# Ledger of designs, part 10: peptides against a protein of PDB entry 3VZA

Target 1, 98 residues: chain A of PDB entry 3VZA
Amino acid sequence: RVERLCKSKELFEERLGLEIRRIHNEQLQFIFRHIDHKDPDKPYMFTLSINEQGDYEVTSCTPPLDCISEFQLKVRETNNFSAFIANIRKAFTALSFK
Target 2, 62 residues: chain B of PDB entry 3VZA
Amino acid sequence: AAYVTQLYYKISRIDWDYEVEPARIKGIHYGPDIAQPINMDSSHHSRCFISDYLWSLVPTAW

## One batch from the design tools (peptide; aimed at target 1 I23 I50)

Design b1_p12_1 (made by RFdiffusion4)
Pose (drawn by RFdiffusion4):
Structure b1_p12_1 (pose): chain A 98 residues (1-98), chain B 62 residues (1-62), chain P 12 residues (1-12)
Amino acid sequence: as target 1 above (98 residues)
Amino acid sequence: as target 2 above (62 residues)
Amino acid sequence: SLNTLKAILEKD
């Protein structure tokens, strides 16, 4: 029951290396690990809210990505949240080789 | 708890097989077109490869 | 933050 839900969350967290936290001020924090193969536990994170207009809003990005504002505009236009998350992870992987 | 796991599905389109040994990464990836099985041995791969591979299943086209 | 999560899920 609830055990299954917790198990599903842990499987996703471990297998995708992605954690989602509900934090202060109506935000969600997305934490990617398993990005740098030399340091698998190092986190790359961004925070997101739905603003008063009902739009996706990235409220911070640590470390910064220069493309995340473009991604915000794209996700607003297409409503493709899956691609938004996938493109942010690709950007953090690339950043790790800079 | 249910809402976060639902969002994982929305992001990855993966449904796990919860009835397998922990060492097996088993599930199905869904898409526009036919669903694809996943059945990997976690012992054969690094955590990073598993994550990179699974993420490669997620389309990046907008 | 729960409303943000739900709002994400409600978007098509």

Design b1_p12_1_s1 (made by RFdiffusion4, then SolubleMPNN; from b1_p12_1, 8 letters changed)
Fold by OpenDDE base, seed 1:
Structure b1_p12_1_s1 (fold): chain B 98 residues (1-98), chain C 62 residues (1-62), chain A 12 residues (1-12)
Amino acid sequence: as target 1 above (98 residues)
Amino acid sequence: as target 2 above (62 residues)
Amino acid sequence: ALSTLQKLLDIK
C-alpha cells in the first residue's frame, strides 16, 4: 500500500536521522541529522553518483571528510554499501566533536 | 517510493512494526549472525540517542 | 545509463 510506504519512509527518516533524495543527473543525496546532540537538526550530507566506468562516486560532501575517498575505494572493492553509509555517519559524528 | 524504502532496508537491515503506537519504536534488525528485536519507548530518549543506537546495530566492517 | 538508485537496488 502507498500509505504504508509513505509511513515507512517517514519512520526511517526520523529514527535513523537519514533523508535520501533523488537529485539531478540520476544522483542520490544522503542527508544525516541527529549527529550533533547540541544541534540535532544540523545536516551532514553527501551526494553519490555512478561514473562513466559504472563505479560509485562521491560528488560532494558537506562538511568535507578526509576519509571519504578511502571509503569510496572500500565500497567499490566490497560492495558493502551498508558499511559505507555507517562509516560515513561515524566520521560525521567524530567531526561534530570539534 | 518502494525503491527508497528498500534502500533503507539495504542500509540498515531494519524492518519496522507499523501497527504499534507512534511512541513505540519496534522492529527487527537482521544482522549477519542473528536477528535482534528492537523495542524502545521514544519518549524516554532523545532523537539523537535513538539514531545513534540504531546505527550502532549496523556493522562498520567492510 | 543505470541510475545510482538502480545500481544500489541490485546489490546483495
Scores: peptide ipSAE 0.544, ipTM 0.952, DockQ to the pose 0.588
OpenDDE base, seeds 2, 3, 4, 5: peptide ipSAE 0.379, 0.358, 0.377, 0.462; ipTM 0.950, 0.949, 0.949, 0.955

Design b1_p12_1_s2 (made by RFdiffusion4, then SolubleMPNN; from b1_p12_1, 6 letters changed)
Fold by OpenDDE base, seed 3:
Structure b1_p12_1_s2 (fold): chain B 98 residues (1-98), chain C 62 residues (1-62), chain A 12 residues (1-12)
Amino acid sequence: as target 1 above (98 residues)
Amino acid sequence: as target 2 above (62 residues)
Amino acid sequence: ALNTLLKLLETK
């Protein structure tokens, strides 16, 4: 079972190009790769925490996204975390072309 | 690792087939109303194409 | 539910 879980994590990381890490101050770091087809290993990342009110809070975004504040509002309203992450990836993808 | 894999599923709604050869990307994407099979030969595609394709399965509507 | 999962990831 443990071996299967480890394999699962590795498959998700490689196939989705998304790494998820625990970092300091009770935050999760989401690292997207495979965004720029000319530089597949270039990271696009953001950090996320849950504030005292229990709401999702983006604590950093590199490179910065103009839409990140709107997405934070949307995920708080809808609780659609999947759409939240997918929209961030779409925004990073659009940024890579500019 | 159990929690992070749960998070990956909550994000992507993908369940992998772990018994196939490494070059085969096989699984199921569970959409809101349908389930769609995934079956790709990774040797025929770039890493970026594979990721873009898989993410295209994930709805962006709020 | 998901925020609970995130908390578990942050503490374990």
Scores: peptide ipSAE 0.391, ipTM 0.951, DockQ to the pose 0.158
OpenDDE base, seeds 1, 2, 4, 5: peptide ipSAE 0.376, 0.397, 0.347, 0.346; ipTM 0.950, 0.951, 0.948, 0.948; seed 2 fails the geometry check

Design b1_p12_1_s3 (made by RFdiffusion4, then SolubleMPNN; from b1_p12_1, 8 letters changed)
Fold by OpenDDE base, seed 2:
Structure b1_p12_1_s3 (fold): chain B 98 residues (1-98), chain C 62 residues (1-62), chain A 12 residues (1-12)
Amino acid sequence: as target 1 above (98 residues)
Amino acid sequence: as target 2 above (62 residues)
Amino acid sequence: ALKTLQKLLDIK
């Protein structure tokens, strides 16, 4: 099972172009790649924590997204984490064309 | 890795087939209504195309 | 997914 879990993680990282890391101060870093077709390894990332109120909180976003604060509000309202991540990727994709 | 793979599933709703050859991207996407099979030959596509395609399966409606 | 996220964050 452990071997399968490791393989699963690797498959998700490569196929989705999404890496998830635990970083300092109880945060998760989400790193998107495969966004820019001209530079597939260019990272687009944000960090996330759960604040003292128990809410999702985006602690950084690189490059910055104008919509990230709205997405944070939406995920708190809907609890749709899947849509949250997918919309962020969509926004990064749009940004890569500029 | 258990929790991170759970998170990947929460995000993508994809379950991979782990018994196929590495060049075969095979799995199931569990949408809200219908489960859709995934079956791609990775050698026929760029990494960006593959990722874009898989993410296109994930609804963005809140 | 808060529970899953919290579990992931709690891993030491």
Scores: peptide ipSAE 0.498, ipTM 0.956, DockQ to the pose 0.151
OpenDDE base, seeds 1, 3, 4, 5: peptide ipSAE 0.496, 0.485, 0.417, 0.497; ipTM 0.956, 0.956, 0.952, 0.956

Design b1_p12_1_s4 (made by RFdiffusion4, then SolubleMPNN; from b1_p12_1, 8 letters changed)
Fold by OpenDDE base, seed 4:
Structure b1_p12_1_s4 (fold): chain B 98 residues (1-98), chain C 62 residues (1-62), chain A 12 residues (1-12)
Amino acid sequence: as target 1 above (98 residues)
Amino acid sequence: as target 2 above (62 residues)
Amino acid sequence: ALKTLESLLNIK
């Protein structure tokens, strides 16, 4: 149902504070908000693609995360996409306290 | 829309209850071992708290 | 694997 799908997307965006966009060059953009309690609308984002080898590749990360390369390795090894996204959010959260 | 909602589920493992009033955050989180109900009054919490709480349900173990 | 957005959306 189209209306249900639209509502579902809106609920996820608001409640998780995560927006997912399709952007140019076959990439997905993940935009986290609700990270900084002092500035809930401040975006924390990264972009993801599949490279020519078929591997998940983070093409950008703003602000940068020291751990993002390790997470990219982990998701390639485990295919645990849920943990991948959750760990990135956790890292952004930690960064917001600095 | 179907694809993005599928992706949200793959990420969060949350299924919302779409029949409740907007102020009620109700759903089910499907963890690896057990399903956990979600039932919050959004008027009692900040947006950041709600998001933090929901993300706390998502395992970070690889 | 296919280099497509659809493939990304089908991540397990």
Scores: peptide ipSAE 0.231, ipTM 0.940, DockQ to the pose 0.444
OpenDDE base, seeds 1, 2, 3, 5: peptide ipSAE 0.216, 0.221, 0.206, 0.206; ipTM 0.938, 0.939, 0.938, 0.937

Design b1_p12_2 (made by RFdiffusion4)
Pose (drawn by RFdiffusion4):
Structure b1_p12_2 (pose): chain A 98 residues (1-98), chain B 62 residues (1-62), chain P 12 residues (1-12)
Amino acid sequence: as target 1 above (98 residues)
Amino acid sequence: as target 2 above (62 residues)
Amino acid sequence: IELLKKILAQPP
């Protein structure tokens, strides 16, 4: 029951290396790990809210990505949240080689 | 707890097989077109490869 | 969006 839900969350966390935290001020924090193969536990994170217009809004990005504003505009336009998350992870992987 | 796991599905389109040994990464990836099975031995791979591979199943086209 | 709103409605 609830055990299955917790198990599902842990499998996603470990296998995708992605954690989701509900934090202060109506925000979710997405934390990617397993990005830098030399340091698998190092986190890359961004925070997101749904603003008063009902739009996706990235409220911070640590470390910064220069393309995340473009991604915000794209996710608003297409409503493709899956691609938004996938493109942010690709950007953090690339950043790690800069 | 259910809402976060639902979002993982929305993001990755993966449904896990919860009835397998912990060492097996088993599930199905869904898409526009036919669903694809996943059955990997976690002992054969690094955590990073597993994550990179699984994420490569997620389309990046907008 | 609606699912995110449900999550955001939860306590931090």

Design b1_p12_2_s1 (made by RFdiffusion4, then SolubleMPNN; from b1_p12_2, 6 letters changed)
Fold by OpenDDE base, seed 3:
Structure b1_p12_2_s1 (fold): chain B 98 residues (1-98), chain C 62 residues (1-62), chain A 12 residues (1-12)
Amino acid sequence: as target 1 above (98 residues)
Amino acid sequence: as target 2 above (62 residues)
Amino acid sequence: MDLLRQILSLPP
């Protein structure tokens, strides 16, 4: 089972181009790659925590996204975490085409 | 850790087939209404194309 | 708690 879990993580990281890390101060770091086709290894990332009110909070976003505050509001309203992450990736993708 | 795999599934709704050859990207995406098979030859596509395709399966509607 | 809240509440 342990070997299966390790393989699963590796497959998701490579195929989705998404790395998930647990970092200091009870935060999750989401690192997207494979966004810029001209530079597949270029990272696009954001960090997420739960604030004192118990709400999802984006604590950083690199590069910055104008829509990130709206997405934070939407995920708080809907609890649709999948759509939240997918929309962020879509926004990063759009940014790469500037 | 198991929680990481659980989180990936929560995000993507994809379950991989772990028994196929490494060059084969095979699995199932579980959408809201239907399940869609995934079956790709990785040697025929770039890493970026593969990722873009898989993410295109994930609904962005809130 | 949902999965995310469980994860974020765990010690490092």
Scores: peptide ipSAE 0.333, ipTM 0.943, DockQ to the pose 0.609
OpenDDE base, seeds 1, 2, 4, 5: peptide ipSAE 0.332, 0.332, 0.309, 0.329; ipTM 0.943, 0.943, 0.942, 0.943

Design b1_p12_2_s2 (made by RFdiffusion4, then SolubleMPNN; from b1_p12_2, 4 letters changed)
Fold by OpenDDE base, seed 1:
Structure b1_p12_2_s2 (fold): chain B 98 residues (1-98), chain C 62 residues (1-62), chain A 12 residues (1-12)
Amino acid sequence: as target 1 above (98 residues)
Amino acid sequence: as target 2 above (62 residues)
Amino acid sequence: MDLLRKILALPP
């Protein structure tokens, strides 16, 4: 089972171009790659926590996204975490075209 | 760990087929309506194309 | 929400 779980993580990381890490202060770091076709290894990332009110809170975003605050509001309203992550990737993709 | 794979599923709704050869990207995407098979030859596509395609399966509607 | 809360409660 452990072997399968490790393989699963590796497949997701490579195929989605998304690495997920637990970092200090009870945060998750989401690192997107494969965004810029001219520079596939260039990282686009954000960090996420749950605040004292129990709501999702974006604690950093690199590069910054103008829409991140709106997405934070939307995920709090809808609880659609999948759409939240997908929309962030979409925004990073748009940003990569400058 | 189990939790990270669970999180990937929560995000992507993809379940991989782990028994195929490494060059084969095979799985199932469980969308809100109908489950769709994934079956790609990775040697025919760039890493960016593969990622873009897989993410295109994930609905962005809130 | 529950899964994420559980994950975030774990040490890095």
Scores: peptide ipSAE 0.347, ipTM 0.946, DockQ to the pose 0.780
OpenDDE base, seeds 2, 3, 4, 5: peptide ipSAE 0.330, 0.323, 0.325, 0.336; ipTM 0.946, 0.944, 0.944, 0.946; seed 2 fails the geometry check

Design b1_p12_2_s3 (made by RFdiffusion4, then SolubleMPNN; from b1_p12_2, 4 letters changed)
Fold by OpenDDE base, seed 1:
Structure b1_p12_2_s3 (fold): chain B 98 residues (1-98), chain C 62 residues (1-62), chain A 12 residues (1-12)
Amino acid sequence: as target 1 above (98 residues)
Amino acid sequence: as target 2 above (62 residues)
Amino acid sequence: MELLKQILSLPP
């Protein structure tokens, strides 16, 4: 089972170009790669926590996204975590062309 | 850890086929309406194309 | 999402 779980993580990391890490202060770090086709290993990342009110809170975003605050609001309203992550990746992709 | 795989599933709604050769990207995407098979030869695509394609399966509607 | 709360060691 452990072997399968490790393989699963590796497949997701490579195929989605998304690494997920637990970091200090009860946060998750999401690291996107494969965004810039000219520089596939260039990371685009954000960190996420749940604040004292129990709401999702983006604690950092590198590079910064103008839309991140709106996405934070949307995920709080809809609880659609999948769309939240996908929209962030879409925004990073758009930014890579600037 | 199991929670990591669970998180990836919550995000992507993809379940991989783990018994195929490494060059084969095979699985199922469970969309809101219809489950769609994934079956790609990774040797025919760039890493960026593969990622872009897989993410295109994930709805962005809130 | 309950899974994230569990991952972050937070109650539901």
Scores: peptide ipSAE 0.312, ipTM 0.944, DockQ to the pose 0.290
OpenDDE base, seeds 2, 3, 4, 5: peptide ipSAE 0.279, 0.306, 0.305, 0.303; ipTM 0.943, 0.945, 0.945, 0.944

Design b1_p12_2_s4 (made by RFdiffusion4, then SolubleMPNN; from b1_p12_2, 5 letters changed)
Fold by OpenDDE base, seed 4:
Structure b1_p12_2_s4 (fold): chain B 98 residues (1-98), chain C 62 residues (1-62), chain A 12 residues (1-12)
Amino acid sequence: as target 1 above (98 residues)
Amino acid sequence: as target 2 above (62 residues)
Amino acid sequence: MDLLKQILSLPP
């Protein structure tokens, strides 16, 4: 099981171009790569925490996204985390075209 | 850590086939309506194309 | 609390 879990993580990281890290102050860092076809290793990232009210809160976003506040509201309303992450990636992709 | 793979599944709804050769991207995407097979030869595509394709399977409707 | 919120509430 341990070997399978390790392999699974590696496959997801490479194939989705998404790395997930647990960082300080009870946060998750999401790092997207494979966004810019001209620079596949360029990172696009955001950090997420749960605030004192128990709600999802984006604590950073690099590069910044105009839509991130709206997405935070949407994920709080719908609890659709999959759509939340997918929409962020879509927004980063759009941003990469400048 | 189990929670990491749990997160990836919650995000992507993809389950990989771990028994195939490394160059074969094979799995199942469990969409809201139907399950769809994934079966790609990674040598035929760029890393960015593969990622874009897989993410295209993930609904963006809230 | 769902799985994600549980994960986020755990220390690194």
Scores: peptide ipSAE 0.301, ipTM 0.943, DockQ to the pose 0.528
OpenDDE base, seeds 1, 2, 3, 5: peptide ipSAE 0.297, 0.301, 0.291, 0.299; ipTM 0.942, 0.942, 0.942, 0.942; seed 2 fails the geometry check

Design b1_p12_3 (made by RFdiffusion4)
Pose (drawn by RFdiffusion4):
Structure b1_p12_3 (pose): chain A 98 residues (1-98), chain B 62 residues (1-62), chain P 12 residues (1-12)
Amino acid sequence: as target 1 above (98 residues)
Amino acid sequence: as target 2 above (62 residues)
Amino acid sequence: SDTILKQLLEKS
């Protein structure tokens, strides 16, 4: 029951290297690990809220990505949240080789 | 707890097989078109490869 | 408490 739900969350966290945290001020924090193969535990994170207009809003990005504003505009336009997450992860992987 | 796991599905479109040994990464990836099985031996791969591979299943087209 | 998760899940 609840055990299955916790198990599912842990499988996703370990396998995708992605954790989701509900933090202060109506935000979710997405933390990617397993990005830098030389340092698998190093985190790359961004925070997100749904603003008063009901729009996706990235409220911070650590380390910064220069393309995340573009991604915000695209996710608002297309409502493609899956691609938004996938493109942010691709951007953090690339940033790690800069 | 259910809401986060539902969002993982929305993001990755993966449903895990919860009835297998921990060393097996097993599940199905869903998409516009036919669903695809996943059955990997975690002992054969690094954690980063597993994550990179699984994420490569997620389309990046907007 | 789960409002933001529900809003994300409702968006399509």

Design b1_p12_3_s1 (made by RFdiffusion4, then SolubleMPNN; from b1_p12_3, 9 letters changed)
Fold by OpenDDE base, seed 5:
Structure b1_p12_3_s1 (fold): chain B 98 residues (1-98), chain C 62 residues (1-62), chain A 12 residues (1-12)
Amino acid sequence: as target 1 above (98 residues)
Amino acid sequence: as target 2 above (62 residues)
Amino acid sequence: ANQLLEKLLAMK
């Protein structure tokens, strides 16, 4: 089971180009790669926490996204975390065509 | 870390086939309606194409 | 990130 879990994580990281890390202050860091086809290893990332009200809060976004505050509102309203992550990736992809 | 794989599933709705050779990307995507198989040869595609394709399976509607 | 993880893992 442990071996399967490790393999599963590796497959998701490589195939989705998404790494998830636990970082200080009870936060999760989401790191996207494979966004820029000219620089596949360039990271696009954001950090997420829970505020005192228990709501999702984006604490950082690199590079910055104008739409991130709207997405934060949307995920709070819908609780659709899948769409939240997918839309962020879509926004990062659009940004890579600066 | 079981929670990590659980998060990946909740995000992507993909289950991988762990019994195939590494170059074979095989699994099932569980969309909002019906499940669709994933079966591709990674050696035929760039890493970015593969990721873009898999993410294209994930709905962006809130 | 226990509270965050709990919220995420509790999603339907």
Scores: peptide ipSAE 0.617, ipTM 0.954, DockQ to the pose 0.696
OpenDDE base, seeds 1, 2, 3, 4: peptide ipSAE 0.606, 0.607, 0.604, 0.611; ipTM 0.954, 0.954, 0.954, 0.954

Design b1_p12_3_s2 (made by RFdiffusion4, then SolubleMPNN; from b1_p12_3, 7 letters changed)
Fold by OpenDDE base, seed 5:
Structure b1_p12_3_s2 (fold): chain B 98 residues (1-98), chain C 62 residues (1-62), chain A 12 residues (1-12)
Amino acid sequence: as target 1 above (98 residues)
Amino acid sequence: as target 2 above (62 residues)
Amino acid sequence: SDALLQKLLAIK
């Protein structure tokens, strides 16, 4: 089972181009790659935490996204985390076209 | 860790077939309607195309 | 206890 879990993580990381890291202060870092077809390894990332009210809070976003505050509001309202991540990736993709 | 696999499923709703050869991207996407199979030869596509395709399966409606 | 992970893993 441990071997399966390790393989699963690797498959998701490569196929989705999404890495998930646990970082200090109980935060998660989401790192997207495969965004820019001209530079597939270029990272696009954001960090996520829970505030004292128990709500999702984006603590950083690199490169910055104008829409990230709206997405944070939407995920708090809907709890649709899948759409949250997918929309962020879509926004990063749009940004990569400059 | 099991939690990371669970997170990926919560995000993508994809379950991989772990018994196929590495070059085969095979699994099932569990969308809001009907589950759809994934079955593609990775050697025929760029990494970016594969990722874009898989993410296209994930609804963006809130 | 990680509140963030618990919230994420509780998503239906």
Scores: peptide ipSAE 0.708, ipTM 0.958, DockQ to the pose 0.642
OpenDDE base, seeds 1, 2, 3, 4: peptide ipSAE 0.702, 0.703, 0.694, 0.708; ipTM 0.958, 0.958, 0.958, 0.958

Design b1_p12_3_s3 (made by RFdiffusion4, then SolubleMPNN; from b1_p12_3, 9 letters changed)
Fold by OpenDDE base, seed 4:
Structure b1_p12_3_s3 (fold): chain B 98 residues (1-98), chain C 62 residues (1-62), chain A 12 residues (1-12)
Amino acid sequence: as target 1 above (98 residues)
Amino acid sequence: as target 2 above (62 residues)
Amino acid sequence: DVKLLEKLLSIK
């Protein structure tokens, strides 16, 4: 099972182009790749934590997204984390078309 | 770790078929209404296309 | 990230 878990992680990372890392101060870093078809390895990332109230808080976003604050609000309201991540990727994708 | 794969499932709602050849992207996407099979030959697509396609399965409605 | 992970993994 351990081997399968490792394989599973690798498959998700490659196929979704999404890495998830635990970083300092009890945060998660989400790193998207495969966003820019002209530069598939270019990373688009954000970090996430839980504030004192227990709410999701985006602590950084690179490159910046104008919509990230609204998405943070929406995920707090709906708890739809899947949509949260998907919308962020969609926004990064749109940003890559400049 | 198990929590990572669980998180990926929470995000994507995809369950991979681990018994197929490496070049085969096979699994099931569990959407809100119905489950949809995934079955792609990775050699026929770019990495970006594959990712875009898989993410297109994930609803963006809040 | 422990609290964060717990919250995320509790999502239905």
Scores: peptide ipSAE 0.588, ipTM 0.953, DockQ to the pose 0.653
OpenDDE base, seeds 1, 2, 3, 5: peptide ipSAE 0.572, 0.326, 0.588, 0.581; ipTM 0.952, 0.946, 0.953, 0.952

Design b1_p12_3_s4 (made by RFdiffusion4, then SolubleMPNN; from b1_p12_3, 8 letters changed)
Fold by OpenDDE base, seed 5:
Structure b1_p12_3_s4 (fold): chain B 98 residues (1-98), chain C 62 residues (1-62), chain A 12 residues (1-12)
Amino acid sequence: as target 1 above (98 residues)
Amino acid sequence: as target 2 above (62 residues)
Amino acid sequence: ADDLLQKLLAIK
């Protein structure tokens, strides 16, 4: 089971171009790659935490996204985390075209 | 590791076939209505194309 | 990030 879990993580990381890391201060870091076809290894990332009210809070976003505050509001309202991540990736993709 | 893999599933709704050769991207995407098979030869595509394609399966509607 | 993970894993 442990072997499959490790393989599963590796497959998701490579195929989705998404790495998920546990970061200090009880945060998760989401790192997107494979965004810029001219620079597939260029990272696009954000960090997420739970604030004192128990709500999702984006604590950093690199490069910055104008829409990230709206997405944070939307995920708090809908609890649709899948759409949250997918929309962030879509926004990073749009940004990569400069 | 189990928590992270579960999170990947909750994000993507993809379940991989772990028994195929590494060059084969095979699995099932569980959309809101109908499950769809995934079956690609990774050697025929760039890493970015593969990722873009898989993410295209994930709905962006809130 | 256990609280965050638990919140995410509780999504239906």
Scores: peptide ipSAE 0.519, ipTM 0.952, DockQ to the pose 0.697
OpenDDE base, seeds 1, 2, 3, 4: peptide ipSAE 0.429, 0.505, 0.511, 0.360; ipTM 0.946, 0.951, 0.952, 0.947

Design b1_p12_4 (made by RFdiffusion4)
Pose (drawn by RFdiffusion4):
Structure b1_p12_4 (pose): chain A 98 residues (1-98), chain B 62 residues (1-62), chain P 12 residues (1-12)
Amino acid sequence: as target 1 above (98 residues)
Amino acid sequence: as target 2 above (62 residues)
Amino acid sequence: SFDDIFKQLLAK
């Protein structure tokens, strides 16, 4: 029951290397691990809210990505949240080789 | 707890097989077109490869 | 209220 839900969350966290945290001020924090193969536990994170207009809003990005504002505009336009998350992870992977 | 696992599905389109040994990464990836099985031995791969591979199943086209 | 942001994300 609830055990299954916790198990599902842990499988996603470990297998995707992605954790989602509900934090202060109506935000979710997305933390990617398993990005740098030399340091698998190092986190890359961004925070997101739904603003008063009902739009996706990235409220911070650590470390910064220069393309995340473009991604914000694209996710607003297409409503493709899956691609938004996938493209942010690709950007953090690339950043790790810069 | 249910809402975050639902969002994982929205993001990855993966449904896990919860009835397998922990060492097996088993599930199905869904898409526009036919669903695809996943059945990997976690002992054969690094954590990073597993994550990179699974994420490669997620389309990046907008 | 804690789940509202998850519900909004899923509704989009």

Design b1_p12_4_s1 (made by RFdiffusion4, then SolubleMPNN; from b1_p12_4, 4 letters changed)
Fold by OpenDDE base, seed 4:
Order: structure tokens, then sequence, then C-alpha cells
Structure b1_p12_4_s1 (fold): chain B 98 residues (1-98), chain C 62 residues (1-62), chain A 12 residues (1-12)
């Protein structure tokens, strides 16, 4: 059902505080909110593509994360996309306390 | 869109219950071991708490 | 796979 799909997307966006957008040059933008409890609407985001080798490639990260390169390596090794996204959110959360 | 919702599922492993009132956050998280129900009253929690809780269900082990 | 979904999203 189309209506359900639309509702599903909205529920995920609100409840996970994660918006996913397609942007230029064949990239997906992942926008986290609800990270900073003092500023729930503050966005934490990164962009992701698949390079010519077929590997996930982080093309931007705002704010920057020291661990993002390691995470990129890990997701390439494990193909655990769920853990990849979750770890990034965890890192953003940690950053929000600094 | 079907694809984005599929991606959300791939990320979170959560399937929502769409037959409940908007204030009820109800669904199932399909973890690596067993499925766990999600059932909470959103009016009792902040948006950040809800998100943090749901993300806490997602394993970070590679 | 997760990669397939990713690719499908980009193909839209």
Amino acid sequence: as target 1 above (98 residues)
Amino acid sequence: as target 2 above (62 residues)
Amino acid sequence: SDDDIFRKLLAL
C-alpha cells in the first residue's frame, strides 16, 4: 500500500531521527537529528556513495568524525551496514557531549 | 517509497505496527537472536529519548 | 543485500 509506505517513511524519520535523501552524483545523505538532547533539531550528517569498485565510500561527514575512515573500512570488510550506521550515530552522540 | 523503507529496515531491523494510534510506538525489532516487541507511549518520552532507545536496540558489533 | 537496496535507491 502506497499510503502505508509513506507513513512508514515518516515514522522512521521521526522515531529514529534519521532522514535519508538522494543527492547529486549518486549519493545518499543520512541526516541524524535527536542527537543532542539540548538541541534535538541539530543535524548530524554524512553522505555515502558506492565507488567504481563497488565499495561504500563516505564522501562527507558534518561534523567530522575521527572514526569515520575506520568505519568505512569496517563496513567494507563486514558488509554490516546496520552496524555502520549505528556506529556513526553513536559517534555523533559522543561528539555532542564534547 | 518502498526502497527507502526497506533501507530503514536494513538499518534498524524494526517493523512498525501501523494499526495503532499515533501516540503508540509499537513494532518488532528483529535482533540477531530473537525478535523483541516495541511498545511505548510516545507521550511519556522526549523525541531524543525515543530515538536513543530505538537505536540502542541496533547492535554495533561489526 | 543492503548494497542492493542502496543501489536501488540511487537508481530511482
Scores: peptide ipSAE 0.417, ipTM 0.953, DockQ to the pose 0.163
OpenDDE base, seeds 1, 2, 3, 5: peptide ipSAE 0.415, 0.409, 0.386, 0.385; ipTM 0.952, 0.952, 0.951, 0.951; seed 2 fails the geometry check

